# Peptides against a protein of PDB entry 5H65, part 119

Target 1, 294 residues: chain A of PDB entry 5H65
Amino acid sequence: QYLERTPLCAILKQKAPQQYRIRAKLRSYKPRRLFQSVKLHCPKCHLLQEVPHEGDLDIIFQDGATKTPDVKLQNTSLYDSKIWTTKNQKGRKVAVHFVKNNGILPLSNECLLLIEGGTLSEICKLSNKFNSVIPVRSGHEDLELLDLSAPFLIQGTIHHYGCKQCSSLRSIQNLNSLVDKTSWIPSSVAEALGIVPLQYVFVMTFTLDDGTGVLEAYLMDSDKFFQIPASEVLMDDDLQKSVDMIMDMFCPPGIKIDAYPWLECFIKSYNVTNGTDNQICYQIFDTTVAEDVI

## One batch from the design tools (peptide; made by RFdiffusion4, then SolubleMPNN)

Design b2_p14_4_s2 (from b2_p14_4, 6 letters changed)
Fold by OpenDDE base, seed 4:
Structure b2_p14_4_s2 (fold): chain B 294 residues (1-294), chain A 14 residues (1-14)
Amino acid sequence: as target 1 above (294 residues)
Amino acid sequence: MFFTYSTSSLPRPS
């Protein structure tokens, strides 16, 4: 639907909720570092979480590596298992389970690996060679997802995370419910395992100024605003550069705001209640960077 | 120069 352009000074005087079309300059934004703007968002409970750091994952997988794979859970109708013993002093055992499609091992680019006892480095190495990797552990009766604090699925350089609050984990054998055991769509895997997948989102606060007023609006977007997936940006230097270029164009450093470009955005207002205090907040929506920008 | 800010939580509609 069509919205008339409204000056910020008028918007600031109006009650929420409402939707607006604005034309304003980006005076400033936060956080300034791209890595800090990427978060994980649960579509159900709406919790925002930080993307785990490599160090966080190292700890999780190190802990997992202290557990010995259960021999009883190896080589099922769902997967073929291979065990390695590391040549280090600890003699760590690593189990790799190759998930079969109707009893047949898929090609490497279609194969899902279940890794038990692997380090982050080993898991990442395997994920680069195979389509999909799930870190697992031996449960009582079946393999189980290792830890929701770690990715439940790694595909290439993309780490898929699940919500601890909303997920009700099911054992690995539930992957049998998937008819096609070659594509390994993250949402399908999540559903089979009882996982509510988290969504990568850009989270930024824009300070907008149209000359009539100043307004702060936050951006929560996965892939529309920048036309760059938040799920991929952290692992791709080129994508990072692109986002940085966009932001530098909108808010060039060392330049006065008078020279900043005008941005057209849609924003919505909403009420936030903190005890007895009520405030109006603003969120950018249905807005995309113009293609000619980058 | 880049500055760090916490954006781990956002105000949600009441």
Scores: peptide ipSAE 0.028, ipTM 0.582, DockQ to the pose 0.064
Fold by OpenDDE base, seed 3:
Structure b2_p14_4_s2 (fold): chain B 294 residues (1-294), chain A 14 residues (1-14)
Amino acid sequence: as target 1 above (294 residues)
Amino acid sequence: MFFTYSTSSLPRPS
């Protein structure tokens, strides 16, 4: 679909919904802090959620650590279990369940660990060694996912989250349905456990100005706009620097807007009803950042 | 310098 470039002043006068191609400068954007622009989005119910902070996870895992692993649920056909007892006064027990592939323990880098009773620090240490970790708890008849407020899967430094509203959790033995128990694809794990996985997204509001008018356009994008995955940016300093560099180029600090680069974008308008108030909003879509070739 | 462009007409990756 070819769209002629439309000036913002004309767009602002038109009814929604419509699609436009524009050429404009980024006057400003919000939020200014990168960590505030990364959210979790449900592809099913479309709810936007905050990425849990480390402190939030500490509380969840600390609470989980108060529960004792059930001996009856250890060492099944699916996993081998090892138990540690801490040397503190409470004698906290931590269970690590090593998921087997066809009855055999896979290589460490391909092995999924189910962790029961671990702290955030302990879980992170194990995820660095084994790459795939699921925090779990003892249910009545099987291990179960600990809490959807925490990651259902940790791979390296990446935390995978599920939607509380859309998920219908199933017990851990449902991992048996996975033919390949070495790759541990997040979507496959989620499907097996009845989880609707959330997507990391960049959420920003761009104030666009082409000299004829000014409008605010919403950016919600996972990995296409910046060509950087939102799922990795919070845990990678280099990726953060890259995003910051891009935004600094779009909105150079201390420089007047006349010197800002022109951006070519697709935006779509849509109607939003808030009570009796009807508002037209705009969203950026099918747009990617590229380096100018000199 | 970075700029943006529309990807709506580009083939989707396999």
Scores: peptide ipSAE 0.034, ipTM 0.616, DockQ to the pose 0.026
Fold by OpenDDE base, seed 2:
Structure b2_p14_4_s2 (fold): chain B 294 residues (1-294), chain A 14 residues (1-14)
Amino acid sequence: as target 1 above (294 residues)
Amino acid sequence: MFFTYSTSSLPRPS
């Protein structure tokens, strides 16, 4: 659908909700650091939360590694189990459960591993070799997801997280409901385990200026605006550089705003109630960056 | 100038 371009000064006078097409310069943005702009978003409760840092995960997995795998839960129809004893003084036990497809072990690049008692380093090593990894723990009657504060699924360098508020965890045997036990689609795994998957999103505040007015607009987007997945950017230096370059082009440091490029954007206004105060906020939507050739 | 085109709807910030 078509939206006529509206100057910011006019927008600032109008009631919400409305949609606008604007032409403006990015005077400034926050946060300035990329890692601060990447969040996890729940599509159901809409909670925004931080992406766990390596240190956070270390603690979780270290705690999990203190628990001994239950022998009674090893080698089921769903998975074959191997036990590894570390060579350190404590002799920590690590269980690796290889999920089978109809009783047959898939190839390594298609196999889901359930890891019990592994450290972050060990889990990462395994995730680099195998298709998918789920950190688990021994429950009363079945293996269970270790902790929703940690990834429920690791595929390569991608960590998939679930919402603690919205998830109703089910035991690992519920993976049996999946017909295809080779592809391990994150959404399917989440559904089987009762997890509401979180979405990686860029969360930024843009200060837009078109010469007639200035307004702040939020950007909350997973992969459309930058054409770069928020889920991958933290693990890829090149993607990080790309985002940084884009933002530097929009808002070059040490340069006057007169030299900034004009941005064509869609923004929508909406009402926000903060106590007794009613505020109009703005959000960028349906906008993808495209640079001029000339 | 940077141009934009329509994409999928974005969720509202919380």
Scores: peptide ipSAE 0.032, ipTM 0.664, DockQ to the pose 0.033
Fold by OpenDDE base, seed 1:
Structure b2_p14_4_s2 (fold): chain B 294 residues (1-294), chain A 14 residues (1-14)
Amino acid sequence: as target 1 above (294 residues)
Amino acid sequence: MFFTYSTSSLPRPS
């Protein structure tokens, strides 16, 4: 669809909601740190959450490691179990449950591991060698997801998180409902376990200036704006560099705004009510970055 | 140099 380009000064005088095409310069943006711009978003309750730090996960898994695996829950029709006792001072018990497909263990690159009592380091090592890893704990009658504050699924370096507010956790035996126990698609795993998956999103505030006015617009996007998945950027130095490069091109440091490139983007206005105060906010939509080939 | 455009289309005036 076509929208006529509208100057910011005109937009600022109009009521919401409306959609606009604009041509403006990026005067500034927040946050400046990439890690701070990546959040977890629930598609149902729309809460925004911080991506847990490594230190946060260490604490969760350390606490989980204090619980001894229940012997009665080992070696079921769903999984084969192997137990290790660490040689450190604590003699920690670690259980790894290898999920079977129709009673047969799949190849390592297709195998889902349920890890009980593992540290973050151990879990990460396993996720790099095997297809997928789920941190679990012994429940009363079955294995259960360890903690929604930690990833419910780790695949390589990708951490998949669930919403505490919207999820209604089911026991691990519900993985039996999956016909194919080799691919381990995150959404399928989440559905089987009653988890509402969180989505990685870039969240930024752009201050836009077209010479007629100044407007703040929010960016909330998973993978279209930068053409880089928010879910992967935190674990990939090259992707981080790419995002930084893009932002530096839009808003070059040490250069006056008059020399900044013009950006063409779409923004939508919407009303926000806080008590008796009514505000109009703006959000970038249907916009992506591309290299100019002129 | 980078620029932004619509993911849906590249609208042009008629």
Scores: peptide ipSAE 0.029, ipTM 0.605, DockQ to the pose 0.021

Design b2_p14_4_s3 (from b2_p14_4, 7 letters changed)
Fold by OpenDDE base, seed 3:
Structure b2_p14_4_s3 (fold): chain B 294 residues (1-294), chain A 14 residues (1-14)
Amino acid sequence: as target 1 above (294 residues)
Amino acid sequence: MFFSYSTSSLPRPS
């Protein structure tokens, strides 16, 4: 799509919705802290949610750890179970269920673990070793996902979350529908368990200035703008540094805007109704950072 | 520094 460059002053006078190509400087952006810009987005209901903090997860898993694994649900055709009893904590029981592929235990790096009664620390240790972990609880007739407020799948350091509003959870035995039980694709796991997976997104507000006008455009993007996945950035120091470097280049600290680089991007306008108030908002779209700054 | 290109036809991330 070809669009002529439009000055911001002209854009600010026009009705929405429209698409524009602009050339402007990034006067400022918010939030300034990277961790505050990473959110979870539902592709169906479009709800934006905060990424749960470790403290939030600690509470959920601590509560789950107060429940005793049901012995009747151990060692099914789908998984082999092993139980540990802690010396402390009144003999807390932890169950680890190793999901089998065609009745055979896969290699450790390909094996999905179902964990009930585990702490966050224990779960993280196992996810680092076995890659794929699902926190579960004993239901009435089957294992079930522990809580959608916690990850439904942990792979290494990546937490995969589901939408509470759009999901209709199914029991763990529905993992049987997966033909390949060695490559645990988050979307496949989610589908089997009735989960609508949430998507990590960068959510930022850019204040753009081209000398003719100033407007705010927000960015909501998962992996195209920075060419860095929002799902990985919070757990990778190098990726965080890369994003910080990019933003410092666009909006260098300690210098005046006159020295800022000119940026070309697409923005779209849209109408927003808040009660009786109607406003026009702007969003960056179909834009990526140049390779020379990555 | 920014480059625009159409991404609307691309599959959504998993």
Scores: peptide ipSAE 0.019, ipTM 0.525, DockQ to the pose 0.031
Fold by OpenDDE base, seed 2:
Structure b2_p14_4_s3 (fold): chain B 294 residues (1-294), chain A 14 residues (1-14)
Amino acid sequence: as target 1 above (294 residues)
Amino acid sequence: MFFSYSTSSLPRPS
């Protein structure tokens, strides 16, 4: 839909909700650090939460590693199990369950591993060798997901998380409902296990200035704005550099705003109520970073 | 629409 360009001063006087096309300079943005701008978003309850850090995961997996795998849950129709004891003085037991497809073990690049008692380091090593890894624990009658504070699925360097609020976890045997036990699509795995998957999103606040007014607009986007997936950026130095370069281009450090580039984008206004206080907020939408080539 | 910093072309809706 076509929208006429509206100056910020006019927008600031109007009631919400409305959609606008604007031309403005990016005076500033926050957070300045990329790792602070990447969040996990629930599509159902809309809560935003932090992406767990390595230290957070270490604690979770260390705790899980103190639990001994239940021998009664090993070697089912769904998976074959291998157990070993670590060389450390504590003699930690680790179970790796190889999920079968119709009773047959898939190739390593198609195989889903269920890891019980593994450390973060061990899990990461396995995820690099196999297609998919799920951290699990021994439940009462079946294996269960270890902890929703940790990834429910690791594929390569990508950690898939679930919403604690919206998920109703089901046991591992529910993976039997998946006809294809080779591709292990995250959404399918989540559905089978009763998980509402969280989405990686960039969350930033842009301070826009067109000379007539100043307006703060939020960016909440997974992959459209930067044309870079938020799910991958934290694990890829090149992608991080790309985002940094884009932001430096829009808001160059050490340079006066008069020299900043003019940016055109869509913003929408919406009402936010905090008790009796009504506030109008603005969000960037349907906008992709683009450069004109001369 | 494009988040463009040039006026050489008009942004298009997404």
Scores: peptide ipSAE 0.019, ipTM 0.546, DockQ to the pose 0.025
Fold by OpenDDE base, seed 4:
Structure b2_p14_4_s3 (fold): chain B 294 residues (1-294), chain A 14 residues (1-14)
Amino acid sequence: as target 1 above (294 residues)
Amino acid sequence: MFFSYSTSSLPRPS
């Protein structure tokens, strides 16, 4: 779709909703810290929430570790179980359930582990050795997901979260519905367990200035704008550096805006109602950082 | 630069 370039001063006078092509400088942006710009977004209820940090997860897993694995739920047709007793004063029980594919244990890089009673450190350690990890607890009749406040699936350094509002959790045995028990696609796992997966998104507010006017447009994007996945950036120093570099290019530190680069992008306007007040807001869409900028 | 940023403050289409 072709859109004529519209000056910001004209856009600011128009009713929403509309789509625009603009050429402007990025006067400033919020938040300035990358870790603050990464959020979790529900595609159904559209709730935005913070990515839990290590301290949050520690508490959840510590609580989970206070429960003893139920012996009657060990060693099913779906998984083989191994139990460890920690060599500490408390003698904490940790259960690891190795999910089988058609009765056969997959290779480590294809295996899904269900961890019961593990600490964050232990879970992360196992996730580095095995393809996939799900924190679980003993339910009444089956293993169940531990807590939606924690990842429902950990793959390498990526934590997959589910929406508490939209999810209707099902027990672990529902993983039997998956024909292929080696790939463990997050969306498939989520579907089997009744989870609505949250999406990692960059959320930023850009203050744009083209010399005719100034407006704020927000960015909500998962992997297109920066060509960097929001799901991976927090755990990858190189990706973080790349994003920082891009933003420094857009907003060079220590120089005046006159020297800032001109940026072209698409923005859409939309109405927001706050009680009796109607406000027009703007969102960046269908825009990718050009390769020549980096 | 660090500053407070509230996710809930983001406006949504009505």
Scores: peptide ipSAE 0.031, ipTM 0.588, DockQ to the pose 0.077
Fold by OpenDDE base, seed 1:
Structure b2_p14_4_s3 (fold): chain B 294 residues (1-294), chain A 14 residues (1-14)
Amino acid sequence: as target 1 above (294 residues)
Amino acid sequence: MFFSYSTSSLPRPS
């Protein structure tokens, strides 16, 4: 892809939509805190959502833990069930359903667990030990996904979320449609359960300055701009550090903009209408960070 | 520095 370099002052005078190649300095960016820049995006309805915090999940799973597992739904052809009664004052019952592959229990590293009545801590412990975990609840005739406000699938430290707007949930027995019940691919699980999976994305606003003009451009990207997956960054300190280092390189704190590095990237313009107000917005596209070139 | 790469279309920010 090749475009001629265009100064920002010229871009600011042009109608949208257009694509541009620019060379500019990153005067500033928002949000400054990394966790605020990571969002969940629906590929179907395009709604942006916040990633639930630990506290949010605690509440959801605590509420779920108040519901007693239905004995009638235990030990089906799809899964074997094990029940625990906690020794706390409430005597909470927790059910773990081990999904079978053709009637046989897979190895632990290939096994999907359905957890009913578990706390966030318990779920996380199981997800770190087993391949995959789905939080569930007892429905009328079958197990059901607990809550789309919580992950529909947890694999290690990765939380997979679904869109409430676009999903039409189906019962757990629909996992039978999966031929291979040892490789639990998030998209396959989502499809079986009628879930539209959300995508982790970085959402940031860059203020760009090339000396001729100042322009705000959005960044919305999952894993290519930073070459770091947005889905993993919140749970990995090293990845967080890497992103911070990159941004500090682009916009070094404590020095004047005159000393900032020149950055070359692609931006596209587009029209936005808010009532009677018409404005042109800009978005970074087809751009990846190269730290070895300043 | 930023470099170009092949990508699918990005959704519009909201």
Scores: peptide ipSAE 0.022, ipTM 0.587, DockQ to the pose 0.034

Design b2_p14_4_s4 (from b2_p14_4, 6 letters changed)
Fold by OpenDDE base, seed 2:
Structure b2_p14_4_s4 (fold): chain B 294 residues (1-294), chain A 14 residues (1-14)
Amino acid sequence: as target 1 above (294 residues)
Amino acid sequence: MTFTYSTSSRPRPS
């Protein structure tokens, strides 16, 4: 869709909703720290929440590790179970359930592990060796997802989270509904378990200045703007550096704004109501940093 | 329509 370039001063005078093409400099942005800009977004209820930190996960898994696996739930048609007792004085029991495909154990790189009673460290170690890991607990009649505050699925270094508000959790045996028990696509796993998966998103506010006016534009994007997945950036130093480089290019520190590059992008206006107060807000859309910048 | 932009070029359809 073609849009004429509109100066910010004109945009600021217009009613919402509208779409604009602008040319402006990035005077500033927030948050400045990357880890603060990466959030989890629910596509249904649209809530934004923080990505749990390692410390948060430690607490969850430590609590889970205090629970003893139910022997009655071990070794079903869906999975084979192995139990370990830790060497510590408490003798913590850890259950690993290997999900079978049509009664046959898949290769390690295709196998889904259900981990019961594992610490974060142990789970991470297993996720590095196996394709997929789900932290679970013993429910009344079946294994259940441990906690939606923790990942419902870990694949490599990627943690997949679900929305507590929108999810209606189902027991682990519902994984039987998956015909392919080797690929373990996150969305499929989520669907089987009644989970609404959260999306990693970059959430930032850009202060744009074209010399005629100043406008704050909201950026909420998963992978289009930076061409870097928000889901991967926190676990990859190179990706983090790339994002930092892009932002430094757009808004170089220690340099006057006159020397900043001109940015052309799309923004849309929309109305936000807080009680009786009506405010017009702006959001960046359909804009991608060009490859030559990355 | 998504546009790409760089500091050295104008936005273009992507």
Scores: peptide ipSAE 0.023, ipTM 0.530, DockQ to the pose 0.027; fails the geometry check
Fold by OpenDDE base, seed 5:
Structure b2_p14_4_s4 (fold): chain B 294 residues (1-294), chain A 14 residues (1-14)
Amino acid sequence: as target 1 above (294 residues)
Amino acid sequence: MTFTYSTSSRPRPS
């Protein structure tokens, strides 16, 4: 799609919805801290929510660790189970279930682990060694996902979350529906377990100024704008540094706006109504930071 | 259509 460049002063006078190509400077942006800009978005109900902090997860897993694994649910056709008793914490029981593919244990880098009774630290250690980890608990007749407030799937340093509102959880045995039990694609796991996956997104507000006018444009993007996945940035110092460098380039601290670089991007306008109040808002779309900037 | 934008290059489809 080709659009002619439109000055902000003209855009500010026009009705929504419309699409524009603009050339403007980034006067300022919010939030200023990167970790505050990363959210979880539900593609179904469109709710935005915060990424759980380590402290939040600690509480969830501590609570889960108070429950004893049910012996009756160990060693099924789907998985082989091993139980450990910790030396501290009142002899806490930890169960690890190794999911099999057609009755055979996959290689460690292909194996899905189901963990009940584990702490966040223990789970993270296992996720670094094995392909995938699901925190679970003993249900009435089967293992079940522990809590949607925690990740339903951990792969390396990536935590996959599900929407509490839109998900209808199914028991672990539903993983049998997956023909290939080695790849463990998050969307496939989610589908089997009745989970609507949440999407990591960057959520930011850009104040744009082209000298003719000023407007705020909303950015909600998963991986296109920065060419950096929002799902990975919180756990990778190098990626965080890259995003910070990009933003510093667009909006350099201690420098006057006259020296700021010109940015070209697409924005779309849309109407927002609140009672009798009608407001036009703007959102960045179909825009990627060029490679020479990254 | 997605575009890449640069301080030194013309916008182009990506």
Scores: peptide ipSAE 0.022, ipTM 0.534, DockQ to the pose 0.027
Fold by OpenDDE base, seed 3:
Structure b2_p14_4_s4 (fold): chain B 294 residues (1-294), chain A 14 residues (1-14)
Amino acid sequence: as target 1 above (294 residues)
Amino acid sequence: MTFTYSTSSRPRPS
């Protein structure tokens, strides 16, 4: 697609929807803090959600830890179970279920662990060692996912979340439908358990100024704009530094806008109705930071 | 269609 460059002043006078190529400076952006710009997005209902904080997860897992694992649900054809009893906390019981592949325990780095009764700290330790962990609870007839407010799958430092609105949870035994029980792909796990996986996205508002006009453009992107996955950035200092560097280049602190670099990108306009109020909004699309600035 | 851009440069299809 070829689009001629259009001044912002002209764009601001046109009806939506339309697509534009623009050349403008990034006057400012919000939010300024990276952790505030990372959200969870449902691809089906399009709800945006906050990424749960550690404190939120602590509460969920602490509550789960008050429940005793059901002995009747241990050691099935799908998994082997091991139980630990803590010395403190009134003898809290933690169950770890090791998912088998064709009846055989996989290598540790390929083994999926199902954990019930574990704290966040314990779960994180296990995820670092075994890579894949699902927090679960004892249901009436089977193990079940603990809570969609917590990750349905933890892989290393990556938390995978599901949409509460769009998901219809199925019991853990549905993991049997997976032929390969060594490569735990989040989408496959989600499908087996009836989960609609949420996507990590960068959500920012760019205030763009080309000297003829000023408009706000919405950025919602998972991994294309920065060429950095939103799913990984919160747990990787180097990736955070990279994003910060990019934003500092686009909107350098401590200097005037006259010295800001020119940015060329694509934006689309669209209509938004809020009650009786109709407004035109803008969104950045099909734009990525060039490699020379990464 | 994805377009790349850098500081003070024109977008390039990628």
Scores: peptide ipSAE 0.021, ipTM 0.540, DockQ to the pose 0.027
Fold by OpenDDE base, seed 1:
Parts: sequence; C-alpha cells; structure tokens
Structure b2_p14_4_s4 (fold): chain B 294 residues (1-294), chain A 14 residues (1-14)
Amino acid sequence: as target 1 above (294 residues)
Amino acid sequence: MTFTYSTSSRPRPS
C-alpha cells in the first residue's frame, strides 16, 4: 500500500471517505492521563465503556460476599468445592470450586477456580496462584457468573470483561462443553458462558499540525499503534512508562511546537451525522510507532 | 498492512 503525502490544508477541503498519508506534528493530545485513554470496546455493539476501578470492583465483590453459597450446588461432576468461614464479625462464607478435567483435578497452574463470596483481595491472591479465576454466585439450579460489571475471568493481573448489552449469560455447567478443561482461553470461556468479551483499546484524540492546517484525528487501537497491549498496560508500570515516553517524544513538554518532531502516519476520513449537523472526522489507521531507520 | 510510524522519517510497511 502506498499513498502520496497530502498536506492537511488539502485534506480539510475534501469529501469523505478517503485515506491519506500525512506528515504533521502532534500539537496536543487528549486525554493526557494514560488511565483515561484505556477503554473497553464491544466488537459487536461497538459501545465504549470505562474500565472499572478497583473501588468499583470492591463494591461488587463486597455485595457478592453478602450472599451465602448454596450447599446444594457444591461438589458436582464439574468441580470440587471447598468452603471457608472467615473469622471476621460476620463469619462470611467463601466457596472455592475447583474445576475438574474429566473428573480429575488438574495441576494448580491449569486449574480454573470458581470463587463464591470472595473479596477482591482474596480473588487476586487466588488468581496469582492458580492463574484462572471466575467470580460466581449461587443461582437457582446452578452456579452463575457473579456480575458482568466485574471480570468474568481473571488471569494473573489481567481482567477479562463482557458486554452487558450483547451477552446472554448461561450457567456455569455450560463449561462442560469445553473439551479441554486445562487450557482456559478467555474467548472459549466467554463462548461457553454466552459472553461477548470486551476488548481493551487505547482511545485518544490527536491534534495534528503540518503548518498548512490543523486537524483532529481519532485513535482507537488495541495493540498495534504502541505495540503494547491495552489489556496489560494498566497493570504494568514498565508498559505505562513506555507509552508515556512515546507520547513525550511526539509531544515533548516544555518546548515550542516548532521543535516538535515530524510524524508521518495514515489517517482516514469519514462522515458523521449528528442530527442536522454533518461533519467529517478523521481516524489514524495502519500505523505503528517506530524509530527511524538510518 | 501496518506501516511504521516515524518521528522524523517517512512511514514504511512493517
């Protein structure tokens, strides 16, 4: 693919949709804080959602912990159950269900845990030790996913979320449909449980200036632009630092735009209708951050 | 197709 470089002033006069190659400086960008740029995107309904904060999850799991595990749902062919009673004032009961593979418990690092009544802290501890954890609750006839506002699957430090709009939840026993119950792939788990998984994406607005004109370009990307997964960046200080360094390189603080580096990338234009208002918007595409090759 | 995005040079296919 090859496109000739087009000045922004020319682009601004053209109808959409079109694709362009541009050379411009990053005058500014929004949001400035990295955590605000990471969103959850549904591939089906295309809704953008905020990534829940720790405080949000605390509330959800605290609420879940007020419900007592149903004894009738413990120790099935799918899982073995262990119950703990906390020594706190309320004597909270926590159930951990160890999912079996063909009736046999897998190794710890391959075992999926279903947690009922656990706090965020307890869940995180278990996910670090056993890798895969699903927060659940007791339904009428089976265990069910606790809440789509919380992760449906936690693997290490990675939280996997589902779309409330597009998901049609099925009970936990539907995990039986998985032939291999030792490799817990998020998409497979989601499919079994009727979940449409959300995708982590970077969402930013770049204000680009090439001296002939100024243009705002939208960036929505999961892992290609920065070559850093949006799904991991919030939980990794080094990855966060890398993104910050990249943005500081593009838009260095404390200096004038005349000294900013020239950036070359691809943008596409598209039409947006809002009521009676028609406008042309722009989005960055097929672009990966890289240093110059000498 | 993904193109490398350069801070000073022209983008290249990657």
Scores: peptide ipSAE 0.019, ipTM 0.539, DockQ to the pose 0.028; fails the geometry check

